# Designs tried in a protein design run: peptides against a protein of PDB entry 5JXT. Part 235

Target 1, 319 residues: chain A of PDB entry 5JXT
Amino acid sequence: SLLPKKEINVYIGMSEMQVKWYQKILEKDIDAVNGAGGKRESKTRLLNIVMQLRKCCNHPYLFEGAEPGPPYTTDEHLIYNAGKMVVLDKLLKRIQKQGSRVLIFSQMSRLLDILEDYCVFRGYKYCRIDGSTAHEDRIAAIDEYNKPGSDKFIFLLTTRAGGLGINLTTADIVILYDSDWNPQADLQAMDRAHRIGQTKQVVVYRFVTDNAIEEKVLERAAQKLRLDQLVIQQGRAQVAAKAAANKDELLSMIQHGAEKVFQTKGAFGTMAEKGSQLDDDDIDAILQAGETRTKELNARYEKLGIDDLQKFTSESAYE

## One batch from the design tools (peptide; made by RFdiffusion4, then SolubleMPNN)

Design b2_p26_7_s2 (from b2_p26_7, 9 letters changed)
Fold by OpenDDE base, seed 3:
Structure b2_p26_7_s2 (fold): chain B 319 residues (1-319), chain A 26 residues (1-26)
Amino acid sequence: as target 1 above (319 residues)
Amino acid sequence: APPKIYLPRPENPPPYPELLYPKFPD
């Protein structure tokens, strides 16, 4: 029988390089970050800041001139300069050792390029599908991954490309390297592994940069998901969840954790303490903390009615 | 209204990092 999937948000600190780049992004448009534009502030300007902050949370090498070089080399710097890569590197080693296979999803095809370099560097055999992958190449990649005795350990996918009806039940681990604004896209990604034909416990790890914009992206996604569930249950089709964040919501998201980021000299959390030297106990602690925070997040939104979920609670920019 | 955060203005604000990803259209 198909076991229920286990979903864990993995809260990850920024590396020192990520903190520096996060600061640079905020500083470049400090007037917008401070809300100085008021009602005249461009929504597009705020959306651009949000997207840059999300790139920073994924990997600083998503910015031109961020990668150390010349010469440009694939080395340990690819890992230690991004908190998510540090955790991914340790987690993949564990996943492989337990005889699991893994789907890694991202919104960003350029992050998949970094993950390809990482896979080559670590000697992980992989498949890739993104939005640009030809139909025939998608079929070939899926078949190569799913074949009996496949030596392909990792499947790299963009969330939207991976959402399109494919069966990847030969994987039992799903890593959401980042989150979609639409929680249904992430659910559809998980359902590539969590469907009929799965014989293992599916575990989903959602990477979330701690004290950064990604926490607010996650909260918004959780709120929307709960609202969608309640609307379905109540038969109230008319609750058009305002799909697009307003300016005030975007500004609140940009401001979340920003002060602490400016005060930080170095990395955050476990990245400050251990950096790339995370051991198995550190990973277990991160996963346990993540499981607790995941339960708390879900419990927060489960108590809310439709009317409450339609109100964006402006949580303090200091929380 | 979201609380106004008053982050200190840098004396020399850095250029936007050149981004591998296109900006959202205005």
Scores: peptide ipSAE 0.026, ipTM 0.593, DockQ to the pose 0.014
Fold by OpenDDE base, seed 4:
Structure b2_p26_7_s2 (fold): chain B 319 residues (1-319), chain A 26 residues (1-26)
Amino acid sequence: as target 1 above (319 residues)
Amino acid sequence: APPKIYLPRPENPPPYPELLYPKFPD
């Protein structure tokens, strides 16, 4: 029988470089961040800020002129300049040691480019699929990964490209490097490993930048998923929650953690304490804290009815 | 030829392809 998947949100602090870039993004459009535009503020302007903040949470080298150089080199700076890369680097070493194989999903093909550079730098053998990958090349990559005795440890995928009915049950670990606005896209990604033919316990690690926009993206996705489940159970198809965030919700999401980011000189959380020198105990602590916060997050939404979930704004999560 | 499973980073990265965020349908 297929074992239930274990899902753990991994809450990760920003590196010093990420904090500096996060500050710069907020400062560049501080009037919009402060809500000074009022009713005249465009939804597009707020969405642009959200996109830049999400890039920063993934990797600062997703900005032009952020990568050190010229000369551009692949080195340890690729890892220590992004909190998610520091955690990923330690986690992948553990995953490999236990004889597991891993799918890594992102919304951003350019993050997969960084992850390819990382895989080469660490000597990890990998496959890649994104939105631009030809159908034949996708089949070849899947077959190469799934073949008996495959030496491919990592599969790099964009969440949407991985959503297309493929079987990757030869992996038992799923890393969501970032989250989709649509929780169904992430579920479809997990279901590539968590399917008939899986013989191992599937574990899903969802990376979430702590005290940043991604925490609010996750909360919104969890709310939507619970609402969708309740609507299906009650047969009330008409209560399709307007999937698009309103301006006030976007503004609240942008403002989340912004004050603390402006006050911070250096890195956040475990990145401030240990930087790139995370050990196995630090990883265990991060995973344990993440498991606790994941249970708390789920318990918050499990108690809510349809009417409560429809009224639940990002502000009511703190009451 | 072995399938090109490696997509090398272009030396001149094209300007960030617009992250194919789903265009929320208008």
Scores: peptide ipSAE 0.005, ipTM 0.339, DockQ to the pose 0.034
Fold by OpenDDE base, seed 1:
Structure b2_p26_7_s2 (fold): chain B 319 residues (1-319), chain A 26 residues (1-26)
Amino acid sequence: as target 1 above (319 residues)
Amino acid sequence: APPKIYLPRPENPPPYPELLYPKFPD
C-alpha cells in the first residue's frame, strides 16, 4: 500500500545578502510598501514587489548585478548567500547518504539555472524539466531518471512542468524550494513521487523563508487548500474563493516581517547563529521546529469554517 | 561528464501565475 506522504515546512532564515536585498526591494518602492498610494495604488505595482521579494527569498543572484564578479565563478558563495541553499546543501547530503532520490521543484526556471550550477559544483547528477522543455526532451529526461540503476540523483523541475502527470516514483523525497500561490500546483508536484509504484515513504520538504513574504504565501495557500477541501466536501461550489489577493492583502503580505528585516543587521533567524556552518544537529533542529510549526499551521486552518476561511486573517505585520 | 540533459533556459520565464485562485468552474 502507498504510505501517506509526510509534509514538513522547513522555515529558513535569510542570509545577510538576502536581508540586504530584501531591504533594497522594500526601499525602492517604500511609498507602495507603506500604503501611501491608498485606494489609487496599482495592484500591478504591489504584485511586482511581491515577485521581487519572492525572488529574494529564493536566491539574491536572481537579481541583475547581485552575483559577485567578474570573474563569475561558481563557489561556496552560491550557497552561503541564500539560506535555502545552505539548508538544501546539508539536506541533499543526508538524502544521498540514505540512498534516496530527490525531486526539487521551483516556480522559477531561473532558480533551476542556479540549482544546475550548484549540482555541477557539488558533482550531483541531475535531470531538468521546465516550461520550455520540448515534449520529447521531457520524455527522455523522465526515462533517464526512472531507468533501473539511474545515476541521476536529482530531478530539477518547475512546479508547472511537474503538473503534467509525470510519474517520478523512483524518487522518494520532494523538495518544494518555493511555494505556489495555488496549493493544488504543489500537490500535483508531490503527486509525481507520491503515486502508484512508489515503494518508499515519500517525504516532502517545503522551504519557507522565515519572517518574510513566503510565510504569508504559505498561509494563504493553506487557507485556500482548506477552503477547497471544505467546498468539495460540502458540495458548495458557489463559494467563490476570492480568485486573487486584493490590494490590502498584498500590502499586508509585503509588510509582513518588513520592520524586523529593516532592524536586522546581518543574517536572519536560523542563518544568524551559524550561517553556512550548520551541522547535522542544526538541520535536525530546523526540521523538528518545522514539523511542529507545520502541525500548528494545519491545526489552525482545520478548525476554521468556510466563512472564516473566506476572511483574510491578516495577522498585522506589526503584531 | 555525464551528458547534461540541458533543457534550454527559457528566455522569458513565463510570468508567475497571478495570485489567481483557479476559478471553480461555475
Scores: peptide ipSAE 0.000, ipTM 0.295, DockQ to the pose 0.022
Fold by OpenDDE base, seed 2:
Parts: C-alpha cells; structure tokens; sequence
Structure b2_p26_7_s2 (fold): chain B 319 residues (1-319), chain A 26 residues (1-26)
C-alpha cells in the first residue's frame, strides 16, 4: 500500500546578500510598496515586484550583475549567498547518506541553471527537465534516472515539466525549492514520486523564505487548497476562487516583512551564530520547527468554513 | 519558536550592483 506522504515546510532565513537585494527591490519602487498609487496602482507593477522578490528568495544570482566576477567562478559563494542553498546543501548530504534519491522542483528554469552549477560543484550526478526540454530528451532523462542501479541522485525539474504525468517513484524525497501560486501544481509535482510503484515513505520538503513574500504565497496556497477541498467535500459548485490575486492582496504580500527587511543592517538579527556552518542538530531543529509550523498553518485553515476562507484576505502586512 | 536561520555577513561580500529590471510607468 502507498504510505501517506509527509509534508514539511522548511522556513529559511535570508543571507545578507538576499536581504540587501530584497531592500533594493523594495526601495526601487517604494511608492508602489507603500500603496501610494491607491486604486490607480498598476496590477502589472505589483506583479513585477512580486516576481523580483520571489527571485531574491530563491537566489540573488537570478539578477543580472549579482554574481561575483569577472572572473566568474563556481565556489562556496554560490551556496552561502542564498539561505535555501545552505539548507539544501546540508539536506542533500543527509539524503544521499541515507540512500534516498531526490526530486527538486522550481518555478524558475534559471534557478535550475544555478542548481546544475551547484550539482557539478558538489559532484552530484543529476538529470534535468524543464519546459524547453524536447519530448525525446525528457523520456531519455526519465529512463536514465529510473533505471535499476542509476547513479543519478538528483532530478531537477520545473514544476510545469513535472505536471506531464511522469513517473519518478524511484525517488522518495521531494524538495519544492519554491511554491506555485496554484497549490495543485505543487501537488502534481509531489505525485511524481508519490504514486503507484513507490515502495518508500515519500517526504516533501517545501522551502519557504521566512519573514518574506514567500510566507504569504504559502498562506494563500494553503487557503486555496483548503477551499478546494471543502468545495469538493460539500459538493458546492466551484466557487471560482478568483484565481489571480487582487491588487490589495498583492500589496499586502509585498509589504509582509518589508519593514523588518528595511530595518535590518546585514543579515536578519544578530549574526546567526552558525550561519553557513549548520550542523546536523541545526538541520534537525529547522525540520522540527518546520513540522510544528506546518501543523499550525494547516490547523489555522482547517477551522475555517468556506465563507471565512472566501473572505480571508491575507491579514494585515503588520501581523 | 523554532530558531530562524539567518546567514551572517560573509567576510568579503561582493559588491551588489543596482537592480536592472523594467521601470513601470508611474
């Protein structure tokens, strides 16, 4: 029988570089961030700020000129300049040691380029598929990954490429490096490993940049998923939950954690004692913390009825 | 509350250029 998947949100702080770039993104369009445009504010303007903030949460090298160089070299800076990479680096070492295999999903093909450089730098054997990968090359990559005794440890995928119904049950770990606006896309990605033919406990790690826009993206996705579940259970017509965030929701998401980001000189808080030098106990603490916050997040939405979930505008940016 | 992991400043942080992305019309 297929075991239920275990899902854990992994809450990760920003590097100093990410904080600086996050500040610069907000400062560049501070009038939009402050809601100075009011009802006249462009939804496109807000969506672009959201896109830049999400890039920053993934990796600062997604911005032109952010990578150190010339000369351009792949080194430890690729890891320590992004909080998600620091956690990923430690987590992958543990996953490999336990004899697991991992799917890594992102919305951003350019993040997969960074992850390829990382895989080469660490000596991890990998496969890749994205939206540009030809059909034949996708089949070849899947077959290479799934073959008995495959030495491919990592499969790098865009979440969209994962939507193609492919079977990757030879992996038991799923990392969602970022979240989709549509929680169903993430579920479909998880279902590449969590399906008939899986023999192991599937564990899903969802990376979430703490005190940033990604926390609100996650909350919105959790709300929508709960609403979809309740609609199915109650047989109510699909209240077409307005698929796209409105301007006020986007603004609230942009403003979440922004004040603290502006006040922060350097990394968040005091020099986090361990920074890039996370040990096994630190990873365990992060995962336990994530499991607790995941349960709390789910419990928050499980208590809400359909009417409450429909009215739930993301709470004020100041909570 | 679980410890929030924030990375410290690297010893030699690279210079961060100005962000290049399209300006939106005001």
Amino acid sequence: as target 1 above (319 residues)
Amino acid sequence: APPKIYLPRPENPPPYPELLYPKFPD
Scores: peptide ipSAE 0.020, ipTM 0.390, DockQ to the pose 0.022

Design b2_p26_7_s3 (from b2_p26_7, 9 letters changed)
Fold by OpenDDE base, seed 4:
Structure b2_p26_7_s3 (fold): chain B 319 residues (1-319), chain A 26 residues (1-26)
Amino acid sequence: as target 1 above (319 residues)
Amino acid sequence: RPPKIYLPPPANPPAYPELLYPKFPD
């Protein structure tokens, strides 16, 4: 029988470079971030800020002029300048050591370009599919990954391109490097590994930048998923969950963690004393903390009815 | 994307800088 998938949110800090870029994004549009635009503030402007903040959470090299160079090199700086890459680098070593194979999903094809450079730098053999990949090349990449005795360890996919009904049950680990606004897209990505023919326990790691925009993206996605489930169960087709965040919701999401990011003057906390290469124990601690917070997040939304789930209250995140 | 030069990993890679806001359980 197919084992239930284990889903763990992995809450990750930012590198110093990410903090600096996150600050710059907020400062550039500070009037919009402070809500000073009122009714005149465009939803498009807020959506653009959210997009830039999500890029920052993924990797600072997604910004023009952020990558060190010329000359442009692939080196350890590709890893240590992004919190998610530091965790990914340690996690992939563990995944490989246990004889697992991994799907890595992102919303951003340009992040897959960074992950390709990383795979080459670490000597990880990989396949790639994104939105621009031709149908024939997609089939070839899937077949190359799924073949018996495949030396391909990693499959890099954009979430939407990977959602297209493909079978990747030869992988048992799924990493969601970022989250879709539509939780169904992430579920469809997980279901590429968690399907009939899977023989292993599927584990899904969802990377979430802690105290940043991505935490609110995750909360909103969890809320929407629970609402969709309850609507289906109750047969209330008419609860068109307003799929698009309003201006006030977007503003609240942008403001989340912004103060803490501004207060961070490049002083890494007291843990700076241990030149702590995240060891295996640190990864276990992150995963355990993530598992706890994942249970707490799910328990919060499981107790809510349809009427409560329709109320996006910023306040309910602090209770 | 500009042409990238792949450098071999250093024999002694520098320690990664600390991540800001790691929620490690104490």
Scores: peptide ipSAE 0.160, ipTM 0.750, DockQ to the pose 0.253; fails the geometry check
Fold by OpenDDE base, seed 3:
Structure b2_p26_7_s3 (fold): chain B 319 residues (1-319), chain A 26 residues (1-26)
Amino acid sequence: as target 1 above (319 residues)
Amino acid sequence: RPPKIYLPPPANPPAYPELLYPKFPD
């Protein structure tokens, strides 16, 4: 029998480099961030800020001139300059020791390029599929990964490319390195491992930068998912969830955690003690806290009706 | 993307710089 998937949001802080770049993104367009742009501020401008902030949450090396060099090297700096990479690096060691195999999804093919460098640097054998991968190469990668006794530990996928009906039930762990604006795309990605033929408990880790834009992306995705479920249950086809965030919603998302980011010296969140390598206990604490917050998030939206879910309460960035 | 030079893993990987993690509420 297929076991229900376990989904855990993993709330992660930013590295010092991510904080600096997050600040720089906000400062570059501070008038838009403050809502001072008035009628001249286009929705497109806000969407661009959101996209840059999401890149920052993933990895600062997604920005031109952020990567240290020349020479451009693959070294420990690839890991420690992104909070998600630090957690990923520890989590993958645990996953490998457990004899599990892992799918890593991202919205960003350029992040997969960083993850390829990371896999090579750590000696992890991997497969890759993105939107540019030829059909024949996709088949070959899937077959190589699914082969009995495959030495491929990691499959790197863009969420949209990995969502295309493929079977990856030879993996039991799914990491969503980032989230799609459409929660259905993430569900379709999870369903590559969580399908008929799976013999293990599927666990999904969703990486979320805490007190940043990604938390609001997650909340919006959860609201949309609940709304979609209620619409299906109530037969109310007419409630096309307003698919695109309005200007004020985008502004509130950009402002979320911005003050805390500006006040932060160094990395974002609780400073791990100087030189504390995340140990197994630290990972367990992060996962346990994430599981609790995931339950709370789900419980918040399960209590809401259709009319309440349509009222995006802009909880002000000041509460 | 600029050409990458893959370095061998350092014998003593530097301690990760102080990662600020969210204060988990007590």
Scores: peptide ipSAE 0.032, ipTM 0.558, DockQ to the pose 0.241; fails the geometry check
Fold by OpenDDE base, seed 1:
Structure b2_p26_7_s3 (fold): chain B 319 residues (1-319), chain A 26 residues (1-26)
Amino acid sequence: as target 1 above (319 residues)
Amino acid sequence: RPPKIYLPPPANPPAYPELLYPKFPD
């Protein structure tokens, strides 16, 4: 029988470089961030800010001129300049030692480019599929990954490309490097490993930048998922349509953690304590804290009715 | 020294056409 998947949110701080870029993004549009644009501020502008903040949470090298160079070199700076890469680097070593194989999903194909460079730098053998990958090349990559005795450890995928019904049950670990606004896209990604033919316990690690925009993206995704579940259970299909964040919701999401980011000198959260020098015990502590927070997050939304889930709650689960 | 692998320039621009990369002024 297929074992239930384990889902763990991994809450990660920002590197010093991420904090600096996050501050710069907010400062560039400070009038919009403060709501000073009032009725004139476009939803499109706020969506752009959200997307820049999400890029920052993933990796600062997603910005033009952020990567140190020329010469542009793959080195330890690729890891230590992004909190998620620091955690990923430690986690992948553990996963490999366990004899597990891993799917890594992102919304951003350009992050997969960084992850390819990382894989090469660490000597990890990988496959890649994104939205631009030809159908034949997708089949070839899947077959290469799934073949008996495959030396491919990692499969890099965009979440959308992973949603296309592919079978990757030869992996037992799923890393969601970032979250989709639609929790169903992430579920579809997980279901590439968590399906008939899986012989291992599937574990899903969802990376979330703590006290930043991604925490609010996660909360909104969890809210939507619970709403979708209740709508399905109650047969009320009409309720699902209000899924798009309004302007005030987007503004609240942008403002979340912004004050703390502005006050921060250096690295943030879990990255402030040890930075890139995380040991195995630190990773265990992060995973344990993440498991606790994941249970708390789920428990919060499980108690909410449809009417409550339709309201944007500005309150973080931990305030 | 670990072989310095040059990062290839990001091949595919993200399919998000309207995301103005924040050019931070120098």
Scores: peptide ipSAE 0.034, ipTM 0.411, DockQ to the pose 0.085
Fold by OpenDDE base, seed 2:
Structure b2_p26_7_s3 (fold): chain B 319 residues (1-319), chain A 26 residues (1-26)
Amino acid sequence: as target 1 above (319 residues)
Amino acid sequence: RPPKIYLPPPANPPAYPELLYPKFPD
């Protein structure tokens, strides 16, 4: 029988470099961030800010001119300059020692380029599929990954490309390096490993930059998922979750943690205490804290009715 | 290098807004 998935949100801080870039993103559009643009501030401008902040949470090298060089070298700086990479690097070592195989999903194909360089640097054998690959090359990748005795440890996927009905049940670990705005896309990604033919317990690690834009992306996705579930259960088809964030929601998301980021010097959150020197006990503490916060987050939304979830702006979660 | 195996673009790629962010000054 297929075991239920275990999902854990992994709350991660930012490196010093990420904090500096996050500050620069906010400062560049400070009038928009402060809501000073009023009625004239375009939804498009706010969406652009959100996307840059999400890039920063993933890796600062997603920005042109952020990577140190020339000469451009793949070295430890690729890991320590992004909080998610520090946690990923430790987690992958543990996963490999356990004899597990892992799917890594991202919304950003350019992040997969960084993860390829990381895999080469660490000597991890991998497959990759994104939105640009030919159909035949996808089949070849999937077959190479799924073959008996495959030496491929990691499969790198864009979340939406991974949604295309593929079977990857030869992996038992799923890492969502970032979250989709649509929680159904992430579920579809998880269902590549959590499907008929899986023989192991599937564990999903969702990376979330704490006290930043990604926490609000996660909250919004959780709200939407709960609303979708309640609509299905109650047969109320008319509660089409307003799929697109409004302007005020986007502004609130951008403002979340912004003041704390502006006040921060150096690394942020879990990265401020130990930086790149996380040991196995630190990873266990991060995972345990993440499991607790995941249960709390789910319990918060499970108590809400349809009417509450429809009115629930991100501000009311803290009242 | 292991062969890069790519997925076809989703039929409806999300319109990621083109990130017209100019280079941050140093």
Scores: peptide ipSAE 0.028, ipTM 0.313, DockQ to the pose 0.028; fails the geometry check

